# Peptides against a protein of PDB entry 5H65: the designs that were tried, part 166

Target 1, 294 residues: chain A of PDB entry 5H65
Amino acid sequence: QYLERTPLCAILKQKAPQQYRIRAKLRSYKPRRLFQSVKLHCPKCHLLQEVPHEGDLDIIFQDGATKTPDVKLQNTSLYDSKIWTTKNQKGRKVAVHFVKNNGILPLSNECLLLIEGGTLSEICKLSNKFNSVIPVRSGHEDLELLDLSAPFLIQGTIHHYGCKQCSSLRSIQNLNSLVDKTSWIPSSVAEALGIVPLQYVFVMTFTLDDGTGVLEAYLMDSDKFFQIPASEVLMDDDLQKSVDMIMDMFCPPGIKIDAYPWLECFIKSYNVTNGTDNQICYQIFDTTVAEDVI

## One batch from the design tools (peptide; made by RFdiffusion4, then SolubleMPNN)

Design b2_p20_4_s3 (from b2_p20_4, 7 letters changed)
Fold by OpenDDE base, seed 3:
Structure b2_p20_4_s3 (fold): chain B 294 residues (1-294), chain A 20 residues (1-20)
Amino acid sequence: as target 1 above (294 residues)
Amino acid sequence: MEFNVDDVLKYLEEKRKKQL
């Protein structure tokens, strides 16, 4: 995919779609806040969604905790169940289902927990001690995923989300289709449960200037551009600092653009129709930024 | 009884001992 460098002034005169290699300075970017740049993207319907905030999840899990676990759904061939009762929260019932591997309870680091009635805090604590946690609820005949507005799978500090539009949820017993019930690969779990996993992506708009012209380029990238996974950045202060450092390097505050480093990247043009207006837009692709001055 | 994350882990460990 070798392309010769094309000046922005030439690109701005050309019809779409085309691919270009450019060398430009990052005059500015939006949004400025990292947490605003991280979104969830569906690879199927291409819908972009906000990553739920802690407060949003608290509400979902609080609502879930108002539902009583169905005793008839306890202890199946797939999982062993235990119910706890809280003393301080009106006797909240918490059901924890330990998924078995071939009828055997695995080690904690291999064990998937299905939880009913847990708080966000409790679930997060559990996800740090067990392999994975799935928030569930008692359905009519089986356990079901609690809500696609919440993570369908939590592994450590990573929250895995599914697309509401594209997913056709299946009951928890479909986890039986997984031969290996120890690794709990998110994509495999999603497939078993009829979930289309959402992808964490950095979504940003770059204003690029090479001295011949200025154009805005759209960035939607999961882990290539920064070499940092969008799925991990929100939960890791060091990764956040790294992204901030990269952005500050290319677009330093309080410094004149003449002193900005050059950014080399690939962009593709495409046509967008908005009513009667036809517009050419640009998107960054297949680009990894260096952490040093180019 | 009272729900505690540590108790969940302990419960698993105890159950595993019984199955072995």
Scores: peptide ipSAE 0.669, ipTM 0.955, DockQ to the pose 0.781
Fold by OpenDDE base, seed 1:
Structure b2_p20_4_s3 (fold): chain B 294 residues (1-294), chain A 20 residues (1-20)
Amino acid sequence: as target 1 above (294 residues)
Amino acid sequence: MEFNVDDVLKYLEEKRKKQL
């Protein structure tokens, strides 16, 4: 798209909503730490929430492991089951259900595992050897998703989360509705299970200065701004370094703003009303800045 | 049977061999 460049001083005087093309320096940004900028966003209710920490997941899976798998739910047309025991003091039972494709057990790289009683460490190890893992629990009549506070689907190092508010969970047997039980597309799995998948997003606030004025612009983006998926960045050191390099390039520490590079981007203004307060806010859109860094 | 993630993979492989 094309817009004429508008100085910030002019933008600051105009009513919203409008779209602008700007050229400005990134005076500052928040949050400064990358892990704080990655959030989960619901496309329906628009709630933003934190990505669960490892400690949070540990607790959830520990709680799940206190329940014994129901032997009556083993070995259905959908999956073959095996139960293991641990020799620790707790005597933990672990049930692994291997989802079949048209009655056939697939190769590991195409196989979805449903797991009861696994620890986070075990589940993560499994997700690196199998296509996908779903943490589940024994329900009254069927297997059920363990907890929406934990991933509903783990593929490699990617944890897929669902919205608690917008999801209406269905039992595991609804995976039968999937024609292809080899690729395990997260959105398809979510749909089958009644889950509204959350989206990983970068959430940041930029303070922009073009010498004529200063304004704050909000960034909420999944993979366009940095050309790096927010869903992958937390689990990839190289991607993290790339994002850090980009931010350091535009906002170098210990350097005067006069030496900062110019950032060209698109921003849109919008009205926000909070009680008696009416404010114009700005959001970055349709902007990519990750040239020659990734 | 003691649980080990490596055994899960082994189990699948063995079961697959039987079905083929």
Scores: peptide ipSAE 0.668, ipTM 0.955, DockQ to the pose 0.746
Fold by OpenDDE base, seed 5:
Structure b2_p20_4_s3 (fold): chain B 294 residues (1-294), chain A 20 residues (1-20)
Amino acid sequence: as target 1 above (294 residues)
Amino acid sequence: MEFNVDDVLKYLEEKRKKQL
């Protein structure tokens, strides 16, 4: 378990794979903007994806709103339905389906809503009043998830996304398989609907300098490094400020590197092959910096 | 009926009162 500190100059001479404990200064990091460092990662196919922007979601939901809810799919054993109309939006139809627990409508804080024709703004407002919201559309025989390019589940301010490559979507009636229809655990919902949930991760490249050498290390972390969940940071100004403060502490603007604090972390080396060329890369792991700052 | 988010919550509450 224990690793002694190794200078970067020594690490740079060694073959991969190996694990190291280092003490270095953060000379620089990329990307500089926090929102650019938050990505979606698939635990199965390992693809990294951009988190959809608000504008992207607006387009998806606007397109969904052009579709008319199928009246034949209203009011099943799983949910009760209500359809609203809009006056100033060419008569947009909005269908809200209230998921029942054993045939009983639950309290709002335990209620999952399925929504057709809602805007992003409306859905976000609903997610703050109800337990969860799933954007859906009318399929041939059942309600179906609207689009995996949009969240499959919204709880409060948290948007849950699924992998298009690894998911095999099932119809909404498969939510019947859930024993607990009150807490609406995202992983359980995903499993019932055939969705492989994506994970929010911080993705950064650190340039580390200990005076003996310079090394670039890759960071891919969900919640350990900053002790802040990547899934929450985009929707919380205070969390964003906290991350920015941490980065500014280790890499303060306007001063020379000689005055930078020392960062202690673990890195692992690994081989990357590009054709006939072999390169050694480094990744930060099992490291928390927030404990030293907070 | 004009769609309003607040009416969705009200609708649920009213339906719950009528449950058997």
Scores: peptide ipSAE 0.669, ipTM 0.955, DockQ to the pose 0.753
Fold by OpenDDE base, seed 2:
Parts: C-alpha cells; structure tokens; sequence
Structure b2_p20_4_s3 (fold): chain B 294 residues (1-294), chain A 20 residues (1-20)
C-alpha cells in the first residue's frame, strides 16, 4: 500500500477515519519499561490482559496439586499414564500422561505431556525436555484443562494463554481430532480444546513530532514493529536488550529531539467517544522499524 | 515412586523400548 507522506499538522485537521504515512520523531513513549508494555490480546473480544506473573502461576498450580488424580482416567487410547508420589509436600501425587500418536509413544521432542499436580518449576523443566506440556485436572469422566488463568500449552519457554470470555472449553479427548500428534501447533491445540488463544502484543503510546505538529499514536503489535515476537521477549534477555536498543535509538536519553532519528510509519485515525467527548485517536499499523537497525 | 522430572524422560524412553 502506497501513501504519500502527510505532515502531522495536516493530519490533525482532518476527520477520521483515515490512513496516513508519516515521517516523525519519537519524542517520548509510554510505558518506559518493556515488561509493562507486553500484554495479552484477544482477537475476538479485543480484551487486553496482563501476562500472569510467576507468583500467580505458582498459586494456580499449588491449588491444582491439592487435587488427587483420578485413577479411572489413566491410560486411554490417547495417552499412557504414570503416577508419581513426592516424599515432600505430604505425598503429593503427580500424574503424567504421555500423548500417543496412533497408539504409539513418540519421541520426547514430539511428545505432548498432560500433567496433573505439577508445580510451575516441574512443568517448566518438562517443557524443556518434551515437545509440549498441558496442565490438566481430572474431570468427571475425562481430563480437563486446569485453568485458563494458567497456560493451556507450554512449549519450551513459551506460555500460550486462552481467553476466558471467548473460550468454550472441551475435554482433553478432543485432542483426538488432531491428525498430526507430533508437531502440536498451538492454534491446532487451541481449536481442539475450544480455546481462543490470546496474542502477545506490545502496547505502547508514542508521542510523535515532525516539527509541524505533535500527536499521540497507539501501538499494538505482536511481531512486526520490532521484528521481535512479543511472545518471546519476556523470556529472552537478548531480545529484551534488542527492544531496548531500538527504543533508545529512536528516543535516545539525554539528547535533544533535534538529534533524534526520523521514524517512518503508518498511522490510522479513528473516532473515540467517551461520554460527551468525541476525540480522534491514532494507531500505528503496518510499520517495521527493525530494518533501520540492521 | 518419587517424582523427578528426569525420571519422566527415562520412563518414556523405557516404555518406547518396550513397544518396539
């Protein structure tokens, strides 16, 4: 899509909605801390949620561990099961279910684990040794997802979350609908279990200045703007540093705005009504800044 | 049997050997 560059002063005078290509300097941005900018976004209801902290997950898994695995739900056509006991924590029982592919146990790198009674630490360790891990609980007649407040799928260091509002959870046996039980694509797993997956997004407000005018533009982007996935940044120090470097490049601390580099981006205007107030807002879209860093 | 993450992997490997 080709758009002519429009000065901010002209944009500020126009009605919404419209799309613009701009060249401006990043005067400032909020929030300043990266971890505060990473959110979970539902593509259906558009609700923004905070990424759960480790402490939040600990509580959820501790609560889950108070429940005893149902022996009747062990060893189905879908999975083979093993129950372990812990000497600590008053004999906590942990059930691990190894999902089979056409009745055959796969290699660890292809194997999905369903776990009952596991701690966050244990689950994270398992996710580094197996393809994927799903925290589950014993339902009345089938295993069920433990809690949508926790990840429904953990692959390596990536935690996949689902929307509580939009999801209609189905029992674990619905994984049988998956033809391929080796790759465990998150979207496929979500679909099988009736989960609307949440998307990791960077959420920021940019103050843009091109010398003719100043406007605030909203950024909600998953992986295009920084060419870094929001889903990976929280668990990777190098990626965090990269984002920080990019932001420091466009908005360097301790120097005047006249020395800032120019940022070329696309913005769209839209109307927002808040009570009696009607205002025009702006959102950044289809913009990549990382190409300038390479 | 006491739970250990390493034992989970070993268990899978042992079970796989038996199915082959």
Amino acid sequence: as target 1 above (294 residues)
Amino acid sequence: MEFNVDDVLKYLEEKRKKQL
Scores: peptide ipSAE 0.668, ipTM 0.955, DockQ to the pose 0.706

Design b2_p20_4_s4 (from b2_p20_4, 8 letters changed)
Fold by OpenDDE base, seed 2:
Structure b2_p20_4_s4 (fold): chain B 294 residues (1-294), chain A 20 residues (1-20)
Amino acid sequence: as target 1 above (294 residues)
Amino acid sequence: SEFDVDEVLKELEERRKKQL
């Protein structure tokens, strides 16, 4: 959709909701730290959550490792199982379940692992050698997802999380409903297990200045703005550097704003009501800036 | 054997050999 460029001074005088195309300089942004700008967003309840830290995950997996795998749940039509006992970790038992495709064990690159008692490090290593890994625990009658505070699916370096509020977890045998048990599409896995998957998003507030006025615009974007997936940035140093480079380009430290490059973007205004107070807020949408950097 | 990634891979491979 084509919009004519509107100066900020004009926008600031108008009622919401409206959409605008603007050309402005990025005076400042927050948060300044990239890791603080990456959040998890629920598309259903719209809750924003922090991406769990390694320390948080360690605790969850350590707790999981204290539980003994139920031998009665081993080796079903869905998966073949093996239990290892660690020698130097107080006899920690680790159960690995190899998910089968129509009764056949697939190649490692097509194989989904269900793991009980694994550490974060082990799980991450496994996810790099196998198609994907699901941390699980022994339930009453079936394997179950370990904890929604941890990833429900680790695929390569990507940690997939689910919304605790919106998810209604189902047992692992529900993976039987998947016709394709080789690609392990995260959304399909989530659906089978009753999980509402969270989306990685960049969440930032931009202070924009075009010389006629100044306004704050909210950015919530998964992969369009930077043309870098928020889901991958935390696990890739090069992507982190790229985002930092983009932000430094638009908002270079130690340089006056007069020398800043112009940012062209779309913003939409919307009303926020807090009691009797009505406030107009702005959000960036349908904007890509990476093309100017590449 | 001790639990590690290589052992898990080996286990899958051995099982696959048996099923083929």
Scores: peptide ipSAE 0.712, ipTM 0.969, DockQ to the pose 0.737
Fold by OpenDDE base, seed 5:
Structure b2_p20_4_s4 (fold): chain B 294 residues (1-294), chain A 20 residues (1-20)
Amino acid sequence: as target 1 above (294 residues)
Amino acid sequence: SEFDVDEVLKELEERRKKQL
C-alpha cells in the first residue's frame, strides 16, 4: 500500500512491471488541446476511439432523415407516436415516439423520446426538455437504434456512445425489460439494447522531470485525476476552464521549469513488445491532482 | 404545424390529459 518516493533515474534502470510513487515536474504534455485529450474507451475490447465531431453527427442524422418512418411501427404498447412533416423543400418527416411506463405517458422530465428523422440540433434541444432521447430508425419489424456511430442515448448535454465491436444490437422493444422507465439509466438502457457503453476518458502523455531523469508517463483516466468527469467536460465551459487551470498550474506558460510546482503521483511500469523490440512504458494511476490545486 | 420542441412538449401534454 505504502510506497516510498523513488527518483526517476532509479526507475529508468529497473525492469517492469513495478509501481512507484514519484515527485516530478510536468515539463510538457500532449495533446495540448483539451478536446483532443478526450477519447472513448471500451471496457471490453479496450479500443480507444475519437469522440465524434458535430459534423460527423450531422451527416449521420441527415442520412437518417432520408428514410421514411414506417407507419406500421407507430403506436405500440411501449410508445405513442406522432409524425411531423417539415415545411422545407424536401418535406422531411420526423417521427417522435413517447415511451410509456406501464401504458402511461410520463411527465416530460421522466419521458424517453425515440426520434426518427431529427437533426442534431433538434435532438439536442429535445434532450434539454425531456429526460432523454434515442435516435432510431424503422427496421423490418421494429424500431432500431439508428447508428452506433451516433449516440444511442442523449441526456441533457451528455452523449452516450456504444462500442460497435462489442455490441450486439437488439430492437427497441427490448426496453420493455426495464422495470424503471422513468430514470432511464444509461447502463440499463445499454443492457436492454445489447450495447456495450463506451467510457469517456482523458488520454494524455506527460513528460515528467525530477532533475534526476526524464520520463514519459501515459494518463488514461475518466474522473479521478482532475476530479472532473471526462463525459461532461466537452459540454461544460466551466469544467474545461478548470482543467486548463490545473494544467497551466503544473505547466505554466512563459516561465522556466525551475519555477514549476512539484507533482506527486503514482506510476506503474509495464512491458510493451513490438516485434523483437521490448520497451518499458509508464502509466499514471490512482492519482488525484485537483486536491492539491484547491 | 412546424416541428419544434414546444410542439413536441405540447403533444405530450395533450396526450397525458387524455389518458387521465
Scores: peptide ipSAE 0.712, ipTM 0.968, DockQ to the pose 0.759
Fold by OpenDDE base, seed 3:
Structure b2_p20_4_s4 (fold): chain B 294 residues (1-294), chain A 20 residues (1-20)
Amino acid sequence: as target 1 above (294 residues)
Amino acid sequence: SEFDVDEVLKELEERRKKQL
């Protein structure tokens, strides 16, 4: 859809909802820290959540490690199991379940591990050697997902989270519904387990100034704006540097706004009602930033 | 043996050898 450029002064006078193409300078943005700008978003209930910190996950997995694996749940048609007893940590029990593909154990790079009693460090190491890892616990009749406060699936360095509010968890045996048990597509795993997967998103507020007016625009985007996946940026220093570089380019520190490059983007206006107050807000959409001055 | 990532990998490999 082609939209002509509209000056901010004109936009500020118009009723919502409308869509605009604008050219403006990024006067400022919030939050300033990249880590604070990455959130988890539920596509169903639209709740925004913080990405759990390592410390939060440590606590969850430590708590999980206090539970004893149920020997009755070992070695099913879905998975082969082995239990280790650690010599340290008062004899912690760790159960690893190797998920089979049609009764056959796959190669490590195709293998999904279900783990009981693992630490975050161990799980992360395993996820680098195996296709995927799911933290689980022994339920009453089957293995169950450990906790939606932790990742339901870890692939390499990517942690996949689910929405606590929208998910209706099913037991691990529901993975049997997956025809292909080698690729372990996160969405397929989530569907099988009754999980509504959360989406990593960049969440920022931009203060835009085109010389005719100033407005704040909200950015919520997963991978289009920076052409960098929000799901990967927290675990990749190079990607972090790239995002920082882009933001520094558009909003360079210590330089006057007159020297800032122009940002071309699309924004949409929408009405927000808070009690008796009605205000118009703006959101950036369908925009990819260039690394060149425009 | 003590629980270790390498031990888990070894376990899978050994089991795979038996099934083939």
Scores: peptide ipSAE 0.712, ipTM 0.968, DockQ to the pose 0.720
Fold by OpenDDE base, seed 1:
Structure b2_p20_4_s4 (fold): chain B 294 residues (1-294), chain A 20 residues (1-20)
Amino acid sequence: as target 1 above (294 residues)
Amino acid sequence: SEFDVDEVLKELEERRKKQL
């Protein structure tokens, strides 16, 4: 797309909605801490949610571990099962279900595990050795997803979450509808289980200044702005460092704004009405800044 | 045996050997 550059002072006087190309300095941004900037967004209801903390997940999985796997639900056409009894004081029972592909157990790197009674640590370790892990519980007639407050799918280091508001959970046997039971595409798994998957997004507010005016622009982006997936950044120190470096480049600490680099980006204006109060807001779109750091 | 990642891997491997 092509837009002529417009100074901020002119933009601030114009009605919304409009699209602009701007050249401005990043005076400041919020939140300052990366982990606070990563949220979960529902594409259907548009609710923004916090990414659950490790402590929250620990509690969920601990609670799950207090439940006894139902022996009646073991070994179906979909999966083969094994139950372990741990040697700890409580004798925790862990059930692992190996999902089969057309009646055949696949290799570990293609295998989906359904797990009952696993700890977060165990599940995370398993997700690094198997294709994917789904935390489950024994329902009345079938295995069911454990809790939408926890990941419905853990694939490597990526935790996939579902929207509690928009999802209508279906039992695990609905995975039978998947023709390919080796790749375990998160969206396909979600669809089979009636889950509306949440999207990881960077959520930030930029204060932009081009010397003619100052405006705040909202950023909600999954992977375009930084060319780094929001879904991976929390679990990868190198990616975190990269994002921090980008932000430090555009908004270096301890330096006057006159020395800041210029940021070229696209913003769109839109109207927000709160009662009788009409406000024009701005959002960054179709902008990539990662190339400026390489 | 005690539940751990290696045990789960071994279980899958053993079962795969039997099915082949």
Scores: peptide ipSAE 0.712, ipTM 0.968, DockQ to the pose 0.733

Design b2_p20_5_s1 (from b2_p20_5 with L2E D4E D8K T11S E12K)
Fold by OpenDDE base, seed 5:
Structure b2_p20_5_s1 (fold): chain B 294 residues (1-294), chain A 20 residues (1-20)
Amino acid sequence: as target 1 above (294 residues)
Amino acid sequence: SENEERFKEYSKIVEEILNE
């Protein structure tokens, strides 16, 4: 389990796969902007996806708002419903379904909302007043999730996404399978609705230099490397600043690499085949840098 | 009933947001 430090020059000469402990300086990293480094990862198919932009979500919800809520699907044993017509020129129909626990509406901080025809702004505001919000649409026989291209669950400031490839969506009434309809754990909601939840991850490429050699290492990490959840960083300015400070510490602008601090980390090598070409790649693993900064 | 009271309260919250 214990690994001795190995110089990069030695690592570059060895076959994969192997694990190493290294001490190197962070010469550079990509992408430079934090927002570009946050991706969505499927734990089943392992596909990496971009986090949808606000503009993308606006389009999805606008399209959803063109559909009329089905009156026949209002007020079931699972939820109480109300429909509004907006007073703006568009005159949108908005249906909100308040999910009950054992036939009674829970406290607001425990209550899940299902919404038809809402805008992103409205949904976000609602998620701050209630436990969580699910964007839905009227199906043939039941309410259904609106679109997996949008969040299936918005809880506080966190947007939870599902994998289109791996998910087999079930209707909203499947939430009845949840015994506790007050906590609304994202994984439980996903399971009930047949959703494979995507994971937020930091995806970066580090150029490492220890004076003996230069090596590019791939970083894919959800919350260990920075000790900051990738799921929260996009919606929290303080967390963004923290990550930026960490990166600036290891790769300070305007100074020479000789003055950079040393980064200690674990890397693993692996083989990648592209046609007839075989190359060795490196990935950072089991590394926390935040403890060294604090 | 408790349910009716909460429904009215929550509806008001939603209405306020939709009218912003």
Scores: peptide ipSAE 0.757, ipTM 0.980, DockQ to the pose 0.843
Fold by OpenDDE base, seed 1:
Structure b2_p20_5_s1 (fold): chain B 294 residues (1-294), chain A 20 residues (1-20)
Amino acid sequence: as target 1 above (294 residues)
Amino acid sequence: SENEERFKEYSKIVEEILNE
């Protein structure tokens, strides 16, 4: 796309909606901390949610561990099961169901585990040894997803979440609808289980200044702006450092704005109505800044 | 069988993790 560069002072006088190409300095941004900038977004209802903290997940899985696995739900055509009693003082019952492909267990890197009663630590360790893990519980007639407040799928180091509002959960046997039970694509798993998957997004507000005017622009982006997936950044120190470096480059601490680098980006204006008040807001789009750091 | 062997192997992996 091609747009002529427009000064901020001119943009601020124009009606919405419009698209602009701008060159401005990043005076400031919020939130300042990266972990606060990563959110979960529902593509259907557009609700933004916080990524659950480790402590929150610990509680959920601890609660799940208080339930006893139903022996009647063990060993189906879909999975082979085993139950352990932990040696700790609590003596938890942990059931693990190994999902089969065409009646045979696949390779470990292709195998999905369904787990009842596991801790977050155990689940994370298992997700590193197998393809993926789904926390489940024993329902009345079938295994069911444990809780949408926790990941419905843990694959490697990535936690996949679903929207509570938009999802209509189905029992675990619906995984039978997947012809290939080795790749475990998150979207396919979600579809089979009636889950609307949430998307990891960076959510930030930029204050932009080109010397002619100042405006705030909203950023909601999954992987384009930083060329770093929001879904991976929380679990990767190197990616976190990269994002921090990018932000520090455009908005260096302890330095006057006159020395800041110029940021070229696209913004779009849109109208927001709050009662009788009409406001024009701005959003960054189709912009990548990661190349400026390399 | 191949399935039985894998089941035993995977069970061992799980057991080790649960006993840590």
Scores: peptide ipSAE 0.757, ipTM 0.980, DockQ to the pose 0.861
Fold by OpenDDE base, seed 3:
Structure b2_p20_5_s1 (fold): chain B 294 residues (1-294), chain A 20 residues (1-20)
Amino acid sequence: as target 1 above (294 residues)
Amino acid sequence: SENEERFKEYSKIVEEILNE
């Protein structure tokens, strides 16, 4: 996959599609805020979605809490259940289903919880005490995923989302298809429940300048470019700082571009048709940035 | 049984969280 370096001026004159190796300075980038740069991407329909805010999730879980757990769905071969009534003024009903492995509850760090009526705060706390949590609701004949607008799986500090368009949800009993009910691999859970998992991605537009020309390149990457998972960055201050440091290094504020470090990366050109307009766009690919000046 | 013991333990954990 070796490519010789091509100046931007030459690239700008060429037809797409092509792949290039370039060396350029990062004149600017958008969006400037890290949070805005993290999106959810569907690998199937390629739709980009915003990561839900805490407030959005609160609303979803509040709505879920208005539903009463169905007592008929408690205590199956898959899970042991208990229902609590909160001592708040509303007397919220919360059902928690502890998923068993081969008929026996596994260790807490291996145990999946299914929760009805839980708040975001409670769910997050539970996910720190147990392996993972799935927000669910009582369906007609089985527990069902609460809402794909919320995480289908919360594991540690990671919220796993599914694509509403591409997913064909199956009932929770389909988790029985998983032989090992202790590891709870997100992809396996998704497959069992008919969910197309969304991928966390960094989405940015880079303005690149090598002195011969200027072009905009699109970045959509999950973990290669920064060597930081997009899935974890929003929940980890240190990772956020790291990304910020990297971006500040390549595009330092208050400094002239002449002093900017060189960025070496791969870009590919592609054609985009918008009505009668045909334009060539560029995307960064297979690139890992170094923290050293090159 | 082991299952019952874990259920009680886990229930206690959940209860504590719900009452926070």
Scores: peptide ipSAE 0.758, ipTM 0.980, DockQ to the pose 0.863
Fold by OpenDDE base, seed 2:
Structure b2_p20_5_s1 (fold): chain B 294 residues (1-294), chain A 20 residues (1-20)
Amino acid sequence: as target 1 above (294 residues)
Amino acid sequence: SENEERFKEYSKIVEEILNE
C-alpha cells in the first residue's frame, strides 16, 4: 500500500482512526530483553499471555507424573502402547502411545507420541527422535490432553499452545478424523482436539522521534517485522542474536540519537477508552525492517 | 511383522531416554 509520509507533529494533532507512513528514529523500546517481548496471542479472544517458563512446565509434568496410566486405555486402533516404571525412588509410571497410520506404525520421523508421566526433559528428547509429542493423561473413557497450560504439541523444538478460554477440548480418539497421520500439522491437530491454537508474537513499545515530535507505537507481530518467526526465536540462539543485532542497529547503546538510523514504517492510530478518558494510541503494521540489516 | 519390529525399535529408543 502507498501512503504519503507524514511528520509526527502532524499525526499527533489528528483524530483517530487513521493510517500513516512515517520516518522516525527509534529513541527507545520496551521491554529491553527479547524473552520478555515474546508473548502468546489468541486470534479469537485476543488475550495476550506469557510463554510458560521451563520451571512452569516442570511443575505441570511433575503433577502429571503422579497419575497412574489406565491400563484399559492401552493399545487401541489408533495407537500401540507400552508402560515403563522408572528406576527412581518413586517408581514413576510412564506410558507412551505410538500413533499408527492405517493400522501400522509409521517411520519415527512421522510418528506422533502420546505420553503420560513424562518429564519435560524426556518429552523434549523424544520430540527430537520422533515427529512430535502430545502430553496426555488417562481420562474416564479415553486419553485426554494433559493441560492447556502446557504445550498440546511439541514438534522438534517448537512448543504449541492452546487458548484455555476459547478451546473446547475433545478426547484423543478424535485424531482418527485425520486421514494423514504422518505429517501432524499443528493446526490440524488443534482442530481435531478442539483447540484454538495460540500464536507467538513479538510485543514491544517503540518510542519514535522524527525531530518534529515523539510518540509511542505498539508492535505486535509474529514474523513480518524482523522476518523472524516469534515461535522459533526462543529456542534458537542465532535467531536471538539476529533480533538483538537489529535492535542494536536501530537503537545503539552509548550513541546519541542524532546518529541513529531512520526507521520507515506504517502506523495506525486508534481510540482507547479508559473510563471517561479517551486516548489515542498507535500501532505499527505492515512493516519489515530486516532488509535494513542485511 | 514390520509393525512389531518398529514397535520394538521405538520402545528401545524410549527406554534409553527414560534411563538417562
Scores: peptide ipSAE 0.757, ipTM 0.980, DockQ to the pose 0.862

